# Ledger of designs, part 169: peptides against a protein of PDB entry 6RGO

Target 1, 392 residues: chain A of PDB entry 6RGO
Amino acid sequence: MALKLLGFNQDATCFSVISSNKGVTIYNCDPFGKCFELEKSTSNDEELDFLVEMLFSTSLIAVVDKTIGASKRKKLKIVNTKRKATICELTFPHEIMDVIMNRKIICVVLKSDQIFVYDISCMKLLRTIDVRGEKLKSTSKFRNSEAVGDIGVRVSLSTDNNSILCYSSYSKSDKENAPLNDIVVFDALKCIQINVLPAVHQSNIVCIACSPDGMLMATASEKGTIIRVFKTIDTENDEPILVNEFRRGSRPSRISEMKFNHDNTLLACVGESDTIHIFALPVTTTEADANEDDTLQQSSHSLSSSINGLQYISKGLANRFGKIIVSKIPTQSQQRHVAYIKIPENAKYRIGFPKDTTNTIHICGEDGNYLVYSIPRNEVGPCTLVKSNTFD

## One batch from the design tools (peptide; made by RFdiffusion4, then SolubleMPNN)

Design b2_p13_4_s1 (from b2_p13_4, 5 letters changed)
Fold by OpenDDE base, seed 3:
Structure b2_p13_4_s1 (fold): chain B 392 residues (1-392), chain A 13 residues (1-13)
Amino acid sequence: as target 1 above (392 residues)
Amino acid sequence: SEEAIKELQELLS
């Protein structure tokens, strides 16, 4: 059967799939099994396409039917899986491209490059972000959106209650074809822009991940060779906003998904390549832990030696227009993966980090495999397969 | 509706 993976929920306790014959199925990871099914509404042999976002392990899901006609592609359904009932429906002026949520906020991304931000508790609209609005003052031409189906606004939301929203924005270049290579950091609760990171890549951003706490974000461009990790908030101490650059590979390959683990120590990426890459992040010592036990001094020495190559991007290299030039970190300071998983070249995979085991990763494939891997702590190498299940 | 808000609150609790 043709399976299409939708992804894991925020805590990797469940994952969602589309089966051509059954519709949407949600699987529980432990114990492994089906927990919800959404039946196919139509007998048509049309390829099923859905957006399904699950709120953690709750019975709340957001569903968009993208299979049938222009009207359904504009409808968001909030569904109670336990009751098997729609709680509410929202209709948008344009096709829904993405939906993200946490316990406070739901964000809906439209084909118009608009982001609608809602309070999830009452479905009240808090903000409409028009990512084109700064640019539309110059170019009245609707880009005939037929040709570039793959380049749109990308979003990620922190899974915590701080509700930090990161989204890709158009560079302020007067060029008609400005890339989506700026990042905006937005407090979704307060509806305040926190930061703007200009030109974080040379090409369009195609993947964004926010850390669970919203303190970090990761970005990848269409090239998918370099992943950049940024602080979301400007630190008072002139600390560099760019905290890491990771090299996924030398060959261009699209990254489809990135995720942080729950303690911000690992970043995983998956895409069109035969390899899931896992990168180690430097532990951000919050100054709060500096007051307790003197005893753990010994283990920090080994990872510190490679960090010395981070040339201080002083705030002083703001060009005359306040553009933070993301200095090209020298190719020598680009960190490699610490761990990897080999996957079939022809199978799309999704990734998730479970909350309770920061050195465990869940993966699922369109090949019908659900796999749990242990991530090595003290060595660079392959992950170890711990559990395997199959689904259809 | 008020019922929909109540149900959302129950699912978010």
Scores: peptide ipSAE 0.590, ipTM 0.964, DockQ to the pose 0.906
Fold by OpenDDE base, seed 1:
Structure b2_p13_4_s1 (fold): chain B 392 residues (1-392), chain A 13 residues (1-13)
Amino acid sequence: as target 1 above (392 residues)
Amino acid sequence: SEEAIKELQELLS
């Protein structure tokens, strides 16, 4: 049967899929099994398209039916899965492109490049962010950018209560076709812009991941060869802090999803390639727990020495090529993956990190495989398959 | 509605 993956929830305890015959199904990861089903509203052989965002292990889901007609594509349903009942419905002026949430905030991304920020506890609108409106103050032409259907505003939200929202924005370049290559960092609770990271890639940003605590952000462009990790809030001399630059590969390949693990030690990426890549992040030791075990310091020292070398190169190159804030990190200092998973060619996969096991990753495929892998700690290599299940 | 807000709060707790 044709499966379409919707993804994992924030703690990787559940994942959601679209089945062409059944509609939306949510699976529990442990014990593995179907926990919720939303039946297809129509008997028509129309290709099913949904957005489903699940709030952790709760019975709260946000659902958008994108299958049938422009009216449903503008409707957000908040559903109680235990009751199989709609709690509330919101209607938007434009098609819904994405929905993200945590325990405080729900963000709705529209095809108009607007982000609607709501207090989830009462569904009160806190802010409308107009990503185009910020551009239009600089450029008079309303291009109906019939931007090729897949380039739009990308968003990521911290899973904690800090509710740090990262979104892609248009560069301030006078070019009529300014790329979506800026990042804005926004406090979704206070409705305040915290930071702006200009021109973090040369092309449109197609994937963003925020860390669970909102302190880090990963970005990838249409090229998908380089992943950049930045601090979200902290700046050095009013400039963005680049923490890491990772090389996913030498060939262009779209990254569809990135995720941090719950302790910010790992970043995983998946996309159109036959490989899930897992990268190690330097543990920013907050000064407090410096007391105990000496044995983990040897791996951190090799990473820290590479970072200090990067800070010195950034200051020297900034002067010669204008306001490209992100100096091209020399190709030699681009870190590779520490672990990988091989997946079938042309199979779409989604990734999730469970909260309780920082060295475990959950993956699911449109091939009907749900797989649990152990991530190696001490060696660069393949992940080990721990558990396998199938779904239809 | 007040009932919908109450149900949201119960699911968020």
Scores: peptide ipSAE 0.593, ipTM 0.964, DockQ to the pose 0.906
Fold by OpenDDE base, seed 2:
Structure b2_p13_4_s1 (fold): chain B 392 residues (1-392), chain A 13 residues (1-13)
Amino acid sequence: as target 1 above (392 residues)
Amino acid sequence: SEEAIKELQELLS
């Protein structure tokens, strides 16, 4: 049977898959087993396509039927999995490309490069973000983007209640083919733009991850060779703060997903390559509140040794055209992975970090494997397989 | 509907 992975929920307690014969299935990770099934609404042998976002371990899911020929690609359903009932349905002017949510906000990304931001508690529209801006509305010939590949607005949302939304935006170049290489940081609750990171890559951004607390973001371009980590809110002299630059590889390969762990100490990435890469983030010890006496021995297990080469290249070379080019960290100071997982070639995998175990990663594959790995703390090397299950 | 809002609030609590 062809399986298509939808992904993990925010805390990696569940994952969702499409089975050609059954429709959508949600699995619980521990104890492992089916917890919900959504039956196929069409009797036709059409290839099933869905978006399914689950709100943590709750009975709330957002569902979009993206199946070809389905009149439902513009419809978002909010479903109660316990009742197996639709709570509400929203219809959009364009096809839904992505859906993300937390306990406060749901964001809907359309094929029109619009982001609809809702208060999830009442499904009230808070804001419509038009990423193309007013100037491009007139000249947007809908290029039937069947031929221009899967380049659209990318989004990520903090899993906390601060609801920091990061999205890719078009660079202010006068070129008709401006790349999606800017990042906007947006407070989704207040509906305020917090920050803009210009030209974070040379090519279109195809993957974004926000940290759970919304303080960090990771970005990758179509090349997928370099991952950049930035502060979301903080700036230095009105310039974006580049915290890390990671090298995934020398060969171009698309990154499909990135995630931070719950304490912002690890960043994982997966995509078209045979390898999941895990990078260590330096723990920023805020020196400030060292005053009061309480001997919480934070066991700072010092992964201290080899991270000597963080040159804070705060010097954005302001090119003569006022574009902040994020200074490339010298190739010699680019950090590599601290851990990796080998996956089958051509198998699509998704990743998740469980909340309670910061050195554990959950992965699932279109090969029908759900795998739990332990991440090494003190050495650079392969992750250790701890648990495996199969699904169909 | 008010019922749908109530059900959303119950699932978010």
Scores: peptide ipSAE 0.589, ipTM 0.964, DockQ to the pose 0.911
Fold by OpenDDE base, seed 5:
Structure b2_p13_4_s1 (fold): chain B 392 residues (1-392), chain A 13 residues (1-13)
Amino acid sequence: as target 1 above (392 residues)
Amino acid sequence: SEEAIKELQELLS
């Protein structure tokens, strides 16, 4: 059977897949097993395509039937998995490209480059974000529907209640072919733009990950060679704070997914390559007030990774054109992965970090493998397989 | 509907 991966939920307790014969299936990770099935509504031999966004381990899911020829591509269904019933249905003017949610917010991304932000508790529309803006409404010649390759607005939402939304936006260049290489940071609850990170890559951004707390954001372009990690809210001298620049590889390869772990110590990436890469992030010691006493010598063997001083070369090379060129970290100071997982070539994989085990990663493949790996703490190397299951 | 809002709130609790 052809499997299509939809992904893990926010805490990697469940994952969803499309089976060509069955429709959508949701698996529980531990204990491993099927927890929900959504049957195919059509008897046609059409290739099934769905968006399914889960809300943690709750019985709430958002579903879009993206099957070719279906008028349903504009319909969002909110489904109770326990009741196997649609709670509500929303219809949009354009095809739904993505759906993301947390306990407060649902964001719906349309093919029109619009983001609809809803209060999940009542499905009230809070904001419509037009990423094209008013200027591009006049020049939106339909990019020929066939050559709309995978270039669209990308979104990521914090899994916490702060509901920090990061989305890709068009560069302010008056060029008809402006890349989607800006990032906007948006408070989805207050409906306020918090920050704008201009030109974070030279080409279109194809992958974004927000940290669970919304304080960090990872970005990758179509090249997928460099991953940049920024602070979302904080700025230094009105400039975006680049926390890390990671090198995935020397060869171009698309990154399909990135995720932070729950304590912001790890960033994983997966895509078209035979390797899942895991990067270590510097622990931002919040200066918790040094109140005195409690002697628990937890020997945090700080891996003294020699953070060879990132000299903040605050050389504001204000290029004459007012473009904040994110200072390219010298190629020699680009951090590599600390851990990796080898995956079959041409197998699509998805990744998830469980909440309670910050050094564990869940992965699932279109090959029907669900795998749990332990991430090495003290050495650079392969992850260790801890558990394996198969699904169909 | 009010029933749908109630069901959403019950799933979010």
Scores: peptide ipSAE 0.591, ipTM 0.964, DockQ to the pose 0.913

Design b2_p13_4_s2 (from b2_p13_4, 6 letters changed)
Fold by OpenDDE base, seed 2:
Structure b2_p13_4_s2 (fold): chain B 392 residues (1-392), chain A 13 residues (1-13)
Amino acid sequence: as target 1 above (392 residues)
Amino acid sequence: SEKAIEELRELLS
């Protein structure tokens, strides 16, 4: 049967899949097993397509039936999985492209490049973000080119209550073909724009990940060769702070998903390549005030690899045209993965980090494998398989 | 509806 992966929930305790014959199934990771099933409403041999976003381990899911021919692609259902009942339904003017949530906020991304931000507790609309802005509404010739259908607004939301929303935006270039290469950082609770990171890549951003605390953001372009990590809120001299630049590979390959672990020490990426890459983030030693008290040197052998903190002051060469070009970290200082997982070349995988074990990663494949890997701490190398399960 | 808001509050608690 063709499986389509929908992904993990925020804490990687569950994952969701589409089965061609059954509809949507949600699996619990530990103990492994089916925890919810949403039956197919139609007997037609149409390829099932759904968006499913689960709120942690709760009984709350957001569901969009995106199946071709289904007049439901504009409908968001909020479902109680315990009751198997729709709590509420929202209808949008355009097709829903993505849905993200936390305990406070649900964001709905439309094909119109609009983001609808709701208070999840009452489903009240807080903000409509128009990423194209009013000026670009007139030139929305729907490029009926099927190939352009895959480049849209990308979003990520912090899993905490601060509800930091990062989204891709069009660069201020008067060119009709401005790339989606800016990032906006938005407080979704207060409905305030916090920051704008201009031109973080040369091409469209196709993947964004926000850290659980909303303090970091990872970005990847269509090339998928370089991943950049920025601070979301903090700026230095009104310039974006580039924390890390990682090299996934030399060959172009699309990144479909990125995730931070819960302590912001690891960033994983997956996509069209045969390899999941895991990168180490430098632990910012907060200068703990050296108060004198003598107690237990737990020798956390932090592999302080002497990453000489070349604070590459992003000398934003304010080129004469006011474009802050994010200074590229020199290719020699581009960090590689610290760990990797090999996956089948033709199998789409999704990734998640469990909350309780910062050195494990959960992965699931359209091949029907759910796998738990241990991430090596002391060496660069392959992850070790710890647990495996199969699903259909 | 009020019932839907109550059910959302229960699930978010």
Scores: peptide ipSAE 0.551, ipTM 0.960, DockQ to the pose 0.911
Fold by OpenDDE base, seed 1:
Structure b2_p13_4_s2 (fold): chain B 392 residues (1-392), chain A 13 residues (1-13)
Amino acid sequence: as target 1 above (392 residues)
Amino acid sequence: SEKAIEELRELLS
C-alpha cells in the first residue's frame, strides 16, 4: 500500500499517516497501535493528500483534505478523535498549505502567503499576517508570484504557552525575484513582531524549527547544506545572534523537517538524504540553576569546550545597501552531527522527540517502519535501535 | 457556537 507520512505530534507520543486504502490513521507510539482512523470521504482512486495536526496526546486534531480536485482544500476541520466528530469548520479564501498549533494558538498558512492566527480556545481570529503585502509595501510591482512548485511561506510555532511564531518573509530587495530568506519572529498571543532576521540564507528558506520554549530557531534553505540556529528574541547591538551553524553535508539535499528536543540540547534534521542528522547545541546555562549539578558538568564540558570558542558574534557586514548580511561562519568552524541514523534511500521519514527521554528519537517511514533510537551521549556515532514496529 | 467552545475548553484543559 502507498503510505504518506504526516508526522509526529509535539511530544512524539503519536504519529499520523495517510493510507491509500484507509484514509488518515493515527498511531500511538507506546503502547504501539492504531488509536484513530479517519475514513476516506471518496471511493475514487485519487491520491489522498491531507494535513493533520494533533495537539499533543489530546483528542483534538486539525484536519485539511488537500486531495487534488477536492473542494475541501480551503476547509479546516477541528475534530474530536474520541467522538469522531467535527467540533467546528473554518473556510479560507485560498488553499491551506500548512497548519500548526499549541495549547493557545492555531496558525493556518494559505497559498496566498497569508498566516491566519487564531485563539484555539474559541477559534477567534487574532491576526492576519500578509507576507506578500509586507513585500508589496516595499516593492511597487505586484508579482503574480505563481509560487512555482514547493516554495512558500514556512512557519514554526513554540510548543509552550509563549506561542513564539517564526515565519519566512520576502527580502526587502528591489529585485522582482526577492527570495523568502528573511525570518520574522512574532508573539502570536500579543500579535506583536518581536524580531526580524534579514537574509539568513542566500536562497529561499524551506524548513524552520522553533524550540519548544521559543528561544531558539533553526533554519535551512533549498540547498540544505547548512543549518543555522539563531536566538529568536535576543539581539546584540540590534543584530541577530547566530548561536550555531551546522553542516548537514556537502551535497545539496532538501531538508523536509527539523526538530529540537525538549531541553534544547539537540537538533535533528531529516529530508531527501539517506541520513537523519542529530546536532548538539551548547547548553545555555540560565544563571539560576548553576549551584547543585557540578558533577554532571564535567562530562558536558568536554563536548562544550570545542563549542564555546566560536561565539561568532556575527558582526553584520552592512552590505552596500545597509542590509545586515549574516556573516558566514568559516567552513572549518561549522559543526558536524554528533549522531546519525541511516534510513533507506528514497524513503521519506519524519522525526519526533519524546518529552520524557531527552536521549531518544522516534522516527517513522513511508516504508511502514516506526523506530525508536537511542542517541549516543559521549561519542560521535550511529544511534542504536531500541524498538521497532511496523504499520500498514 | 457555545457548545463548540465548551468542547474546545474540555479538550484544552
Scores: peptide ipSAE 0.559, ipTM 0.960, DockQ to the pose 0.903
Fold by OpenDDE base, seed 3:
Structure b2_p13_4_s2 (fold): chain B 392 residues (1-392), chain A 13 residues (1-13)
Amino acid sequence: as target 1 above (392 residues)
Amino acid sequence: SEKAIEELRELLS
């Protein structure tokens, strides 16, 4: 059967799939098994397409049926999986492109480049963000919406209660073809913009990940060769907002998903390549833990030498074109993966990090494999397969 | 509806 992966929930306790014959199925990871099924509402031989976002291991899911005509593609259903009942339905002016949520906020991304931000507890609209309206204030010309089918606004939301929303925005360049290469950082609870990262890539941003705590964000462009990691908040100290640059590869390849682990020590990426890459992040020692363990000093020395190269480049270029957050970091400062997983070249995979085991990664494939890997701690190398299950 | 808000609160608790 043709399987289509929808992804893991925020804590990687469940994943969702579309089966051409069954509709949507949600699997529990441990114990492995089906926990919910949404039956196909139509007898049509149309390819099933759904958005399904699950709130952690709760019975709350957001569902968009993208199979049935232009009217249903504009409808968000909030469903209680335990009751098998729709709690509420929202209708939007445009097709829903993405849905993301945490325990406080649900964000709905439209094909119009609008983001609707709701308080999930009451489904009250808090904010409408019009990414095109912001562009049109900077660039007088309407881009005809038809031509760029695969390049829309990308979003990521912190899984914590701080509800930090990161989204791609259009560069303020007077060019008619301004790329979606800016990032806006938005406090979704306060409904305020907290930061803007201009021109974080040369091309459109196609993937964004926010850390669980909202303190970090990762970005990838259409090239998918470089992943950049940024602080979401300006530190009062002259610390660079760009904390890491990772090289996924030399060949262009689309990155479909990125995830941080729960302690911000790892970033994983997956896409069209035969390889899931896992990168190590420097542990941001919050000043509080500096008092106890003198013993960890030895391992930090090897990573610190790479950071000192970043400081020198920021000061010189700042003068002529406004805060160039992305200086041309020398290719020598680009870190490689610390771990990897080989996957079938033609299988789409999704990734998730479980909360309780920061050195474990869950993956699932359109090949019907659910796999649990252990990530090596002390060496650069392949991940070790710990558990495997199959699904249909 | 009030019922929908109550059900959302139950699921978010």
Scores: peptide ipSAE 0.553, ipTM 0.960, DockQ to the pose 0.904
Fold by OpenDDE base, seed 5:
Structure b2_p13_4_s2 (fold): chain B 392 residues (1-392), chain A 13 residues (1-13)
Amino acid sequence: as target 1 above (392 residues)
Amino acid sequence: SEKAIEELRELLS
């Protein structure tokens, strides 16, 4: 059967898939098995397309039927999976492109480049963000959204209660064809803009990941060769703080998903390539005030290979147009992966980090494989397969 | 509806 992956939930305890014959199925990761099934509402042999956003291991899901010809592409259903009942339905003026949530906020991204921010506890609209409206009103030409293929507003939301929303915005250029290469950092609870990261890539941003705590953000462009990690809130001299620049590869390849682990020590990426890449982040030692005197002399020569976190203060080259462009870190200083997983060619995979095991990654494929890998700590190399299951 | 808000609160607790 043709499977289409929807992805893992926030803590990688569940994943969702579309089965051509069944509709939406949710699998539990441990113990492995089906926990929910949403039957196909149409008898037609139409290719099923859905958005499904899960809220951790709760029975709350957000569902959009995106099936071609369906008038439902503008409708968000909030469903209780335990009751198999719709709690509420919202209708939008435009097609829903993405839905993201945490325990506080649900964000709905429209084909109009609008983001609707709701309080999930009551489904009250808190704010509508118009990413196009921040452009100078002069280029009111509706880019015929047909010719601009997969290029839309990208979003990521922190999984914590701080509800840090990162979204791609249009660079302030007088060019009719301004790229979606700025990032806005937004407090979704207070409905305030916290930060703006200008021109973080030269081309449109196609993938964003926020850390669970909302303190870090990873970005990738259409080229997918370089991943940049920034601080979300902190700035240095009114400039964005670039924490890391990772090289996925030399060949262009689309990145479909990125995720941080729960302690911000790892960033994984997956996409059209045969390889999931896992990158190490510098451990921000919060200097916990080590005031406690505890004398235990254990001389464990941990070869802490001092990964000299060269804080590349990449001085933003002010381009001739007064725009801060994040300077390209020299190719020699671009960090590589610390670990990898080989996946079948042309198989779409999704990734998730479990909460309790920061050195474990969950992956699932449209090939019907659910796989659990251990990430090596002390060596650069392949991940080790720990568990495998199959689904249909 | 009030019932929908109550059910949302139950699921978020």
Scores: peptide ipSAE 0.553, ipTM 0.960, DockQ to the pose 0.912

